Peptides against a protein of PDB entry 8YVU. Designs and how they scored, part 30

Target 1, 39 residues: chain A of PDB entry 8YVU
Amino acid sequence: PQLCYILDAILFLYGIVLTLLYCRLKIQVRKAAITSYEK
Target 2, 160 residues: chain B of PDB entry 8YVU
Amino acid sequence: TWLTVLKKEQEFLGVTQILTAMICLCFGTVVCSVLDISHIEGDIFSSFKAGYPFWGAIFFSISGMLSIISERRNATYLVRGSLGANTASSIAGGTGITILIINLKKSLAYIHIHSCQKFFETKCFMASFSTEIVVMMLFLTILGLGSAVSLTICGAGEEL

## One batch from the design tools (peptide; aimed at target 2 F125)

Design b2_p16_8 (made by RFdiffusion4)
Pose (drawn by RFdiffusion4):
Structure b2_p16_8 (pose): chain A 39 residues (1-39), chain B 160 residues (1-160), chain C 29 residues (1-29), chain P 16 residues (1-16)
Amino acid sequence: as target 1 above (39 residues)
Amino acid sequence: as target 2 above (160 residues)
Amino acid sequence: CYILDAILFLYGIVLTLLYCRLKIQVRKA
Amino acid sequence: SSFESANESFQTFFSS
C-alpha cells in the first residue's frame, strides 16, 4: 500500500543482473574471437 | 576440475569488483553531501559515519584493477599483489557486513517501537530511506564479497 | 514518479529480447 | 528541530 520505491527496489536488481550479464557475454565473445582468429 | 574453471573465468570477478567499487562512491558521496551525518536525532547513520563507503571504495577498486590486469599482463610481481589485495578486500568485506548488520539492528530498533506507526511519511522518512539504502548496499556487498573470496581461493592454487 | 518508473520498466523487456537474440546469433556462429 | 525541518524538506522533494 506504499508503492513506488518498493516496486522500484527490484528494478535495481534487474539492472545489476543485466549489467553483469552483458559484461560476461562481452568477455566470453572476446575470448571466442581471440581463439578463433589465431588460425 | 574446480581450479581450472575458476582460473579460466577470472576477469569477470574483477568486473564485478570494480562495479561494486564504482557504485559505492556514488552512494557514499550523495549520502555524505546531501545532509550532515552528525545531527540525526535517531543516529541512524552507523555505516556512513564509520567511513564504510569510503573504506572499501578505492580498496575494492585496486583489487579489481589488479585482477583485471593479471590476465592482461602477466607481470612478475603482480601475481603476488593480487592475492594480498583479494584477501585484504575479503577482510574489509567481512567487517563491512557486520557493521551493516548492526546498522540494520539499530535502524529496526528505531522504527520498531513507537517511532512511526505503519510505514513512513509520518515523521521519519529518512529512517526508511536509510534502511532501504543500507539493505541495497548490504546485498551488493554480499555479491561483491562472494566474488572476492572466490577469486582469493582461485588465485593461490599452489604452494605459496 | 510512478509513470517515470513505468517508462523505464519496459526498457528491460527490449533489452533482454535483444540479449536473447544476440545469444542465439552467437550460438549459430 | 533542524533535523525535523530537513526531513520534511527532503520528504517534499521526494514526493515531487

Design b2_p16_8_s1 (made by RFdiffusion4, then SolubleMPNN; from b2_p16_8, 10 letters changed)
Fold by OpenDDE base, seed 1:
Structure b2_p16_8_s1 (fold): chain B 39 residues (1-39), chain C 160 residues (1-160), chain D 39 residues (1-39), chain A 16 residues (1-16)
Amino acid sequence: as target 1 above (39 residues)
Amino acid sequence: as target 2 above (160 residues)
Amino acid sequence: as target 1 above (39 residues)
Amino acid sequence: SEFEELNKKLLEKFLS
């Protein structure tokens, strides 16, 4: 039972980190697309 | 530069893979230290008897380290080595998942056969503990596999 | 205890989906960067 | 190499 909560914490942290990285990548894709369109 | 950002992301994935491997090793060592698996009847700890926590963690650790080194040095031979290591780690992860699933099925079957309604029975407690550890290892292995596959895809994209 | 396992499953699925999306976005960023550099 | 081919296949699968 306690192991389940530890796993939840790890997975939750992983999810947050991935979400942040995903957002950053999405912004980069948008910036790259804008730069390519202006050229 | 965009290249620097991409390299940082690869490093993060490599670190995640190494961390996952270390956690798997820690769990494996703890289980082996607390329990005499050789004296436990049944195949509840089949994954541990196969040594998966050890060799799997080594594969993931090496893959992660090679990915980080390849990213930092930016050498063609290191990139190829990292790709190979990540691919090998992915295969190892898949194999590990299969082994863990089989172990999980055996553990669940054991619990069902012995009607483990009372948690305080020693055999039922061991089976339940094994099930919990196997589930955790399964999740960690899948996370490691995801990281390895991600690194493999990223490296393959650079080679194309 | 059952809720903990359900949460684990949800977080795990979320992690897998985010990982796949992250990989796809990263490849898109790389392709966009290469295209912008060639121009 | 065989590893490269496998990686290419995996990449194609994820990009599909």
Scores: peptide ipSAE 0.383, ipTM 0.800, DockQ to the pose 0.013
OpenDDE base, seeds 2, 3, 4, 5: peptide ipSAE 0.270, 0.236, 0.252, 0.291; ipTM 0.785, 0.776, 0.788, 0.785; seeds 2, 5 fail the geometry check

Design b2_p16_8_s2 (made by RFdiffusion4, then SolubleMPNN; from b2_p16_8, 12 letters changed)
Fold by OpenDDE base, seed 5:
Structure b2_p16_8_s2 (fold): chain B 39 residues (1-39), chain C 160 residues (1-160), chain D 39 residues (1-39), chain A 16 residues (1-16)
Amino acid sequence: as target 1 above (39 residues)
Amino acid sequence: as target 2 above (160 residues)
Amino acid sequence: as target 1 above (39 residues)
Amino acid sequence: SEFEELNKKLLELALK
């Protein structure tokens, strides 16, 4: 049971990190699209 | 720049791979220290008997380290080395997943056969513990494989 | 204990989905960058 | 803890 909770913590952290990276990448894509439209 | 993003991603993947490897190694060490696998009946710990937590951890660690070094030095020879290491790590990860799945099946079968209604029986407890550890290692191995494959694709893209 | 394993499964699935989405987004960013460079 | 340090490094890497 304790090991399961440790795994949950690791996976949770991984999920948060990936979400943040995804959000950053999405913002970059939006910025790139806006810049291309202004040209 | 896109190159900077890719480098950051490569470093992140490398670190993730190293972390996964270290966790697997830690689990292997803990299991070996707490349990005498040699005296456990059956193949409940087949993945441990095969030494997967150890050699898998080594492969993933090397792959991660090479990826980080390749990113930092931006040398062609390091890129090739990283690509090779990541490919090897991917193969190792796939093999590890297979071994872990087999181990998991055996452990589950053991629990089912012995009708482990009494969790406090030594054999049932060991089988349950093994199942938990194997599942954890399986998840970690999948994560490691994902990182290794991603790094391999990135490395291949840099060579083109 | 059962809840922990369910959570592990959900988090694992979430991690896989996020990884795939991240890869797709990365490819889109690359394509956008290439297109902007050719203009 | 070593784990906390590793998590901090990972976080720094992710946020960089």
Scores: peptide ipSAE 0.473, ipTM 0.817, DockQ to the pose 0.024
OpenDDE base, seeds 1, 2, 3, 4: peptide ipSAE 0.408, 0.459, 0.482, 0.210; ipTM 0.788, 0.812, 0.816, 0.790; seed 3 fails the geometry check

Design b2_p16_8_s3 (made by RFdiffusion4, then SolubleMPNN; from b2_p16_8, 11 letters changed)
Fold by OpenDDE base, seed 1:
Structure b2_p16_8_s3 (fold): chain B 39 residues (1-39), chain C 160 residues (1-160), chain D 39 residues (1-39), chain A 16 residues (1-16)
Amino acid sequence: as target 1 above (39 residues)
Amino acid sequence: as target 2 above (160 residues)
Amino acid sequence: as target 1 above (39 residues)
Amino acid sequence: SLFEKLNELLKKLALA
């Protein structure tokens, strides 16, 4: 049971980090799309 | 640059906030339906007694809906409303986190004092159940607060 | 304890979905970068 | 219906 709570914390942090990375990557994709459109 | 990104993700953040709010409401209603918290001794369900799952979920739902509507309609009054709602939701989320942390501490202290190794005892079972629910609600509240803060920053950027 | 495992399952699924989305976006960024380089 | 709308929005946002 204690291991379950630790796992929850790790998975939660992982989710936050992935969300941030996803947002950054999405921004990059949009910037790349805009740059390709202007060319 | 970050503001532009957040603005583009406002609808997503709003949807996430609404979803989080709905989950919180579901958990709150389930707990209230299954357990008569008023008859439970102690403060292990202090967050539920305070009604956080309900009012917090309402605030998050309103802020999320307003954010989505504001993004779609691009009306000035909707932007202001969304900003206000998100700000209120952020405050509510912070308050909720505080309440949940206090509840968690009380629950853990109760488990420690009574040396709850036998989970079949009613009090120990309730304390453990409360701890689990509070942890879940805490995670959801943090997610909701994150979305609300992000939406608030986006809305503030639009007003400037 | 059972609720903890349910939360773990939800967070785990969320992590998998985000990882897949991240991978897809990363591939899109790479494709966009290659296309921009060839122009 | 609300759940379906939410899922549609999530799908649209994920694809955007």
Scores: peptide ipSAE 0.453, ipTM 0.803, DockQ to the pose 0.019
OpenDDE base, seeds 2, 3, 4, 5: peptide ipSAE 0.426, 0.443, 0.426, 0.487; ipTM 0.792, 0.790, 0.796, 0.819; seed 5 fails the geometry check

Design b2_p16_8_s4 (made by RFdiffusion4, then SolubleMPNN; from b2_p16_8, 11 letters changed)
Fold by OpenDDE base, seed 1:
Structure b2_p16_8_s4 (fold): chain B 39 residues (1-39), chain C 160 residues (1-160), chain D 39 residues (1-39), chain A 16 residues (1-16)
Amino acid sequence: as target 1 above (39 residues)
Amino acid sequence: as target 2 above (160 residues)
Amino acid sequence: as target 1 above (39 residues)
Amino acid sequence: SEFKKLNEELLKKFLE
């Protein structure tokens, strides 16, 4: 049972970090796409 | 190709937001139906008393739905609406997280004060159950907030 | 106790999906960068 | 316009 809570915390942190990274990466992809379109 | 991928990502985030909202709503409904929170002493269910599972779920659901619809129809007015809804959902999510954290602290304090070693005691069981539910809701609300913020950022990028 | 396992499953699934999306997005960024370099 | 500003602020926070 305690291991479950620890796993929840780790997975939750991982999810938050990935969400933030995903957002940043998505913005970068979009900017790159716009730049490529303007060229 | 990249536009298609971005569209799929936005839809996925919207679905995630809706799912989170539905889960929160379900938990809120179940807790309110099974337990008479009004008769429970203490602030163990303060988040439920504040109605967060309900209004928060509504905001997240609306935000997610608008995001999905906006991506499917690709209309400017829907994009703006989605941005507004996502922003509102983000604010609601932040508020909800705050409320849930406060509730969690109160629940943990209650468990500590009563030295809940006996799981068979009704009060200790309820406090433990409340703590588990609050933690789960907290995680879901953070996920929902993440999705709402992501959708907001994506929508803002489209308007620029 | 069972709620913890359910949460773990949800978070795990979410993490996997985000990881896949992140990988896709990262590949797109790399492709965009290569294309911009060739121009 | 207010929603747009708020979104821009949120975007800035994420880009930090």
Scores: peptide ipSAE 0.420, ipTM 0.815, DockQ to the pose 0.013
OpenDDE base, seeds 2, 3, 4, 5: peptide ipSAE 0.313, 0.268, 0.288, 0.320; ipTM 0.805, 0.792, 0.802, 0.802; seeds 3, 5 fail the geometry check

## One batch from the design tools (peptide; aimed at target 1 C23 K26 A33, target 1 (a further copy) L25)

Design b2_p17_1 (made by RFdiffusion4)
Pose (drawn by RFdiffusion4):
Structure b2_p17_1 (pose): chain A 39 residues (1-39), chain B 160 residues (1-160), chain C 29 residues (1-29), chain P 17 residues (1-17)
Amino acid sequence: as target 1 above (39 residues)
Amino acid sequence: as target 2 above (160 residues)
Amino acid sequence: CYILDAILFLYGIVLTLLYCRLKIQVRKA
Amino acid sequence: TYHTLKSAEHTALFLLL
């Protein structure tokens, strides 16, 4: 009954999860590009 | 086979360490700049007053930078410094967890007994704001400490 | 406030959809 | 494959930003 930031609290978790998943995907794709471009 | 998986997967732990160090500065500067932290009737601030946002800000940042540079450049003396910075950051997080837990204990002792019935917006909005902020910081610090301890245990993997 | 939260509430849907598309594309690669 | 991986790296960076 006192909403706004209670619903906005899980959005910060949503932001953290996405900003870590994109970093993991970028590092993984960079490693895959380095391993595939060597030969 | 744990050691190989932890060794190959290393610099993302430095990414999340540096993200924790960067996001700790913004909270610490905003909270220490908007209002004085020594004239609170409930003495709610028990973590920002102890320097915790500025105690592990350039501390986690240096451990994340060393861990990122370790795979980028395999320097002779950088491997030794990376383990020390990881274990010092594990100790700093261990202390931060307990100080943040006693900050939650005091904030709940303030809001629990006759200070404010039901939710906030009666007399102590700052108490609920500080409680929510310190809960978010505790969760983020747990996330950062878990990765710091995983990197500390992964980095040795050998005698000395 | 509430509507401001709603404007950035769907940004996550599109961001995760593009993230899944990138994943499927990289899996094809 | 390499050029698809490079395109994916830049797409992941722009979505991250």

Design b2_p17_1_s1 (made by RFdiffusion4, then SolubleMPNN; from b2_p17_1, 13 letters changed)
Fold by OpenDDE base, seed 1:
Structure b2_p17_1_s1 (fold): chain B 39 residues (1-39), chain C 160 residues (1-160), chain D 39 residues (1-39), chain A 17 residues (1-17)
Amino acid sequence: as target 1 above (39 residues)
Amino acid sequence: as target 2 above (160 residues)
Amino acid sequence: as target 1 above (39 residues)
Amino acid sequence: VVEKLLEALEQVDRLLS
């Protein structure tokens, strides 16, 4: 049971990190799209 | 610039693969050190008896290391070697997943047969612990396989 | 304990999906960057 | 960050060896 909770914590942390990276990447895509449109 | 980005991705995937391998080795070592698997009745630790944490971790580690070295040296022969190692690691990962699933089924069957209502019984505790470890190893193996496949695709793209 | 395993499965699936989405988004960003460089 | 991670991994490998 304790190992399960540890795994949950690791997976949760991984999910948060991936979500943040995804958000940053999405913002970069939006910035790139705006820059291409002004061109 | 795109090549630089791909190179950074390959290095990241290689590092992830090595990390996964190290975690698998750590789990294998801890289980072998804490538990006398030879004295445990049944096939609860069949994956450990088969030595999967050891050989699987070695394959993943070698694949990751070769990927990193190939990326750093930019040599054609190293790229081919990395591709081969990643392919081998992917096959090993698939085999490992199969073994772990079989072990998981056996562990669950053991828990069901013994009607482990009393968690404090040594056998039920060991079966539960084994199940948890197998699940963790399964997740790590899937992650390692994903990284190996990704590296294989990247390597194949460079050869083409 | 059973709930913990279910949570592990959900978090694992979420991690895989996010990884795939991140890869797709990264490819899109790269394609956009290449298109902007050719102009 | 990747280089630091690689160095850390190399240190772990040395400790295991």
Scores: peptide ipSAE 0.448, ipTM 0.799, DockQ to the pose 0.042
OpenDDE base, seeds 2, 3, 4, 5: peptide ipSAE 0.431, 0.433, 0.420, 0.465; ipTM 0.800, 0.803, 0.792, 0.814; seeds 3, 4, 5 fail the geometry check

Design b2_p17_1_s2 (made by RFdiffusion4, then SolubleMPNN; from b2_p17_1, 13 letters changed)
Fold by OpenDDE base, seed 5:
Structure b2_p17_1_s2 (fold): chain B 39 residues (1-39), chain C 160 residues (1-160), chain D 39 residues (1-39), chain A 17 residues (1-17)
Amino acid sequence: as target 1 above (39 residues)
Amino acid sequence: as target 2 above (160 residues)
Amino acid sequence: as target 1 above (39 residues)
Amino acid sequence: KVEKLLEALKQIEQLLS
């Protein structure tokens, strides 16, 4: 049971990191799309 | 700028792979230190007996390190080496997943056969503990495989 | 303990989905970069 | 080497923050 909680913590941290990266990448894509539209 | 982003992503994937490998090694060493697997009856720790946590972790670590080094130095020979290492790590990860699944099935079967309702029995406790560790290793291996495959695709794209 | 395993499964699935989405987004960014370079 | 990896991880975390 303790190992399960450790795994949860690791997966949770990984999920947060990936979410942040995904959000940043999505913002970059949106910025690129806006820049392309203005040209 | 895009190359920089891709490099950062590659480095992140490499670091993730190394971290996964290190965790696998840690679990392997802890299990080996705490439990005398050689004296445990059955194939509950088949993945550990095969040494997967060790060699698999080594492959993933090497792959991740090569990926990071390749990204930093941006040398053609390093890119090829990283691609090869990532490919090898991907294969190793797939094999590891298979082994872990087999181990998990055996562990679950053991629990069912012995009707482990009483967790106070040493055998049932060991089987449950093994199952938990195998599940953790399986998740880590899947993560490592994902990172290795991603790095392989990135490396292949750079060579084209 | 059962809740922990359920959480592990959810987090694992979330991680896989995020990884796939991240890969797709990365491919889109790459395509956008190539298109921008050709212009 | 482990310490270098930890430092690299910390740098990545800083870049991500």
Scores: peptide ipSAE 0.471, ipTM 0.820, DockQ to the pose 0.055
OpenDDE base, seeds 1, 2, 3, 4: peptide ipSAE 0.422, 0.392, 0.440, 0.417; ipTM 0.803, 0.791, 0.807, 0.800; seeds 2, 3 fail the geometry check

Design b2_p17_1_s3 (made by RFdiffusion4, then SolubleMPNN; from b2_p17_1, 12 letters changed)
Fold by OpenDDE base, seed 4:
Structure b2_p17_1_s3 (fold): chain B 39 residues (1-39), chain C 160 residues (1-160), chain D 39 residues (1-39), chain A 17 residues (1-17)
Amino acid sequence: as target 1 above (39 residues)
Amino acid sequence: as target 2 above (160 residues)
Amino acid sequence: as target 1 above (39 residues)
Amino acid sequence: TVEELLRALKQVEELLS
């Protein structure tokens, strides 16, 4: 049971980190698209 | 192509939000069915007493649905509506998180006060179960809030 | 404890989905970068 | 696949409502 809660915490943290990274990557893609359009 | 990718992402976020809402609703209904929360002394189930799983689920569902519809129709008025709904859902999610944190603190305090070593005792079992459910709901609410905020940002970007 | 395992499963699935999406997005960013370099 | 998921979720929502 304690291991389960630890796993939950790790997975939750992983989810948050992935979400942030995904957002950053999405922003980068948008910036790249804008730059390509200006050319 | 990039717009289509963003559109797919919005749909995914909307689906995630709806799914989160459904899970929250399911948890709420299960807890209400299994436990007589109204007769439980204390504020261990304050989030449930406040009806958060229900109204929160409704708000998230509506927000997700509106986001999906807005994305599919790609109409300016729908984008505004979706943005408004997502903003409202974000506020609701934040409020829900606050309520859940308070509930979690109370639940943990209850467990600490009663020194629940015997899991099979009714009070200890209820407190433990409450804590688990509150943690799950908290995680789901955070996920829902994240999706709602993401959709709000996407909608705001489309309006600009 | 059983609920904890269910949550773990959900979070794990969510993590996998996000990872796949992140990978796809990363590939798209790379393709966009290559296309911009060729221009 | 996302559309199918959306449809499935909508059906589940209808069942739960």
Scores: peptide ipSAE 0.440, ipTM 0.814, DockQ to the pose 0.045
OpenDDE base, seeds 1, 2, 3, 5: peptide ipSAE 0.438, 0.399, 0.386, 0.429; ipTM 0.813, 0.793, 0.775, 0.805

Design b2_p17_1_s4 (made by RFdiffusion4, then SolubleMPNN; from b2_p17_1, 13 letters changed)
Fold by OpenDDE base, seed 4:
Structure b2_p17_1_s4 (fold): chain B 39 residues (1-39), chain C 160 residues (1-160), chain D 39 residues (1-39), chain A 17 residues (1-17)
Amino acid sequence: as target 1 above (39 residues)
Amino acid sequence: as target 2 above (160 residues)
Amino acid sequence: as target 1 above (39 residues)
Amino acid sequence: KVEELLRALEQVEQLLS
């Protein structure tokens, strides 16, 4: 049971990190799309 | 530049792969230290008896390191090396997943056969602990495989 | 303990989905960058 | 090589922060 909670914590942190990276990447895609549209 | 961002992402994937490898190695060492796997019925800890935490961690670590080095130096020969290492790591990860799934099935079967109602009993505790560790290792292996495959695809794209 | 394992499964699936989405988004960014470079 | 990896890890952590 303790290992399960540790895994939950790790997966939770990983999920948060991936979410942040995804958001950053999404912003980059939007910026790239805007730049391509202006050209 | 966009290429710089992509390179940073590759480095991140490599770091993630190394981290996964290190975690797998740590779990392997902890299990080996806490449990006498050699004296336990071979079906429950088959992945550990096969040495997967060790060689898997090594392969993932090498793959991650090569990926990071290849990305930093941006040399064609390093890209090929990284691609080879990532491919090898992907194969190793797939093999590891297979072994872990087999181990998980055996562990679950063991728990079912012995009707483990009392977690404090040695056998039931061992089976439960094994199942938990195998699941954790399976998750880590899948993550490592994902990173290795991603790096392989990135490397292949650079070679083309 | 059972709830912990369920949470692990959910978080794991979330991680996989986010990874796939991140990969797809990355591919889109690459395509957009190539298109912008050719122009 | 290990030190370079550690530096890379630290840089990744800094980028993530």
Scores: peptide ipSAE 0.441, ipTM 0.815, DockQ to the pose 0.058
OpenDDE base, seeds 1, 2, 3, 5: peptide ipSAE 0.396, 0.416, 0.420, 0.447; ipTM 0.792, 0.806, 0.801, 0.815; seeds 3, 5 fail the geometry check

Design b2_p17_2 (made by RFdiffusion4)
Pose (drawn by RFdiffusion4):
Structure b2_p17_2 (pose): chain A 39 residues (1-39), chain B 160 residues (1-160), chain C 29 residues (1-29), chain P 17 residues (1-17)
Amino acid sequence: as target 1 above (39 residues)
Amino acid sequence: as target 2 above (160 residues)
Amino acid sequence: CYILDAILFLYGIVLTLLYCRLKIQVRKA
Amino acid sequence: SAYFEAYHKASVLLVLA
């Protein structure tokens, strides 16, 4: 009954999860590009 | 096979360490700049007053930088420094967790007994704001400490 | 406030959809 | 080349996130 930031609290978790998943994907793709471009 | 997986998956832990260090500065500067932290009737601030946002800001930052540079450049002396910075960050997080827990204990002791019936917007909006902010910081610090301890246990993997 | 939260509430849907698309594309690669 | 295209796409999506 006192909404706004209570619903806005889970959005910070949503942001953290996405900002970490993109970092993991970028590092993985960079490693895969390095391993595939060597030969 | 845990050691190999932890070794090959290393620099993301540094990414999440430096994300924690960077996001700790914004909260610490905004909270310590918007209003004085020594004239609170409920003395709500028990973590920002102790320097915790500025106690592990350039502390987690150096551990994340060392861990990131470790796989980028395999320096002779950088491997030794990386383990020390990881274990010092593990100790700093251990302390931060308990100080943040006693901050939650005091904030709940303030808001619990006759200070404000039901939710906020009566007389102590800052108490609920500080409680929510400290809870978010505690969760983020748990996330950062778990990765710091994982990197600390992964880095040695050998005698000395 | 509430509407401001709603404007940034669907940004996550599109961001996760593009993230899944990138994942499927990389899996194909 | 597909991994390099995906790398730049992932960088753009990371900036947008």

Design b2_p17_2_s1 (made by RFdiffusion4, then SolubleMPNN; from b2_p17_2, 13 letters changed)
Fold by OpenDDE base, seed 5:
Structure b2_p17_2_s1 (fold): chain B 39 residues (1-39), chain C 160 residues (1-160), chain D 39 residues (1-39), chain A 17 residues (1-17)
Amino acid sequence: as target 1 above (39 residues)
Amino acid sequence: as target 2 above (160 residues)
Amino acid sequence: as target 1 above (39 residues)
Amino acid sequence: SELEKALELVDRLGELV
């Protein structure tokens, strides 16, 4: 049971990190699209 | 630049692979230190008996390290070496997953056969613990395989 | 214990989905960058 | 620990991306 909770913690942390990276990448895509539209 | 993004991703994947490998190694070490696998009846710890946590961790670590080094030095020979290591790690990961699945099936079958209603029975506890460890290792191995495959694709793209 | 394993499965699936989405988004960023360079 | 170093490296890489 304790090991399962440790795995949950690791997976949770991984999910948070990926979510943050995804959000950052999404913002970059939006910025790139806006810049291309202004040109 | 696109190259910078790829390099950052390659390094990230490499680090993830190394981390996965280290976690697997740690689990293997802990299990070996706490449990005398040689005295455990059956193939509940078949993955450990096969030494997968150790050699798998080594392969993933080498693959991750080579990926990082290849990214930093930008040398053609390192790219090829990384590609080879990642390919080997991918194969090792696939083999590891297979072994872990087999181990998991055996562990679950053991729990079912012995009707482990009493969780506190030594055999049932060991089987349950083994199942938990194997599941964790399986997830880690899948993550490692994913990183290795991704690095392999990236390396192949750099050679073209 | 059962809840922990269910959570592990959900988090694992979430991780896979996020990884795929991240890859897709990265490809989109690459395509956008190439298109902007050709203009 | 080696694990902590690896985690720190992952965190740094994540911040760079």
Scores: peptide ipSAE 0.485, ipTM 0.816, DockQ to the pose 0.060
OpenDDE base, seeds 1, 2, 3, 4: peptide ipSAE 0.379, 0.415, 0.319, 0.329; ipTM 0.796, 0.789, 0.772, 0.780; seeds 3, 4 fail the geometry check

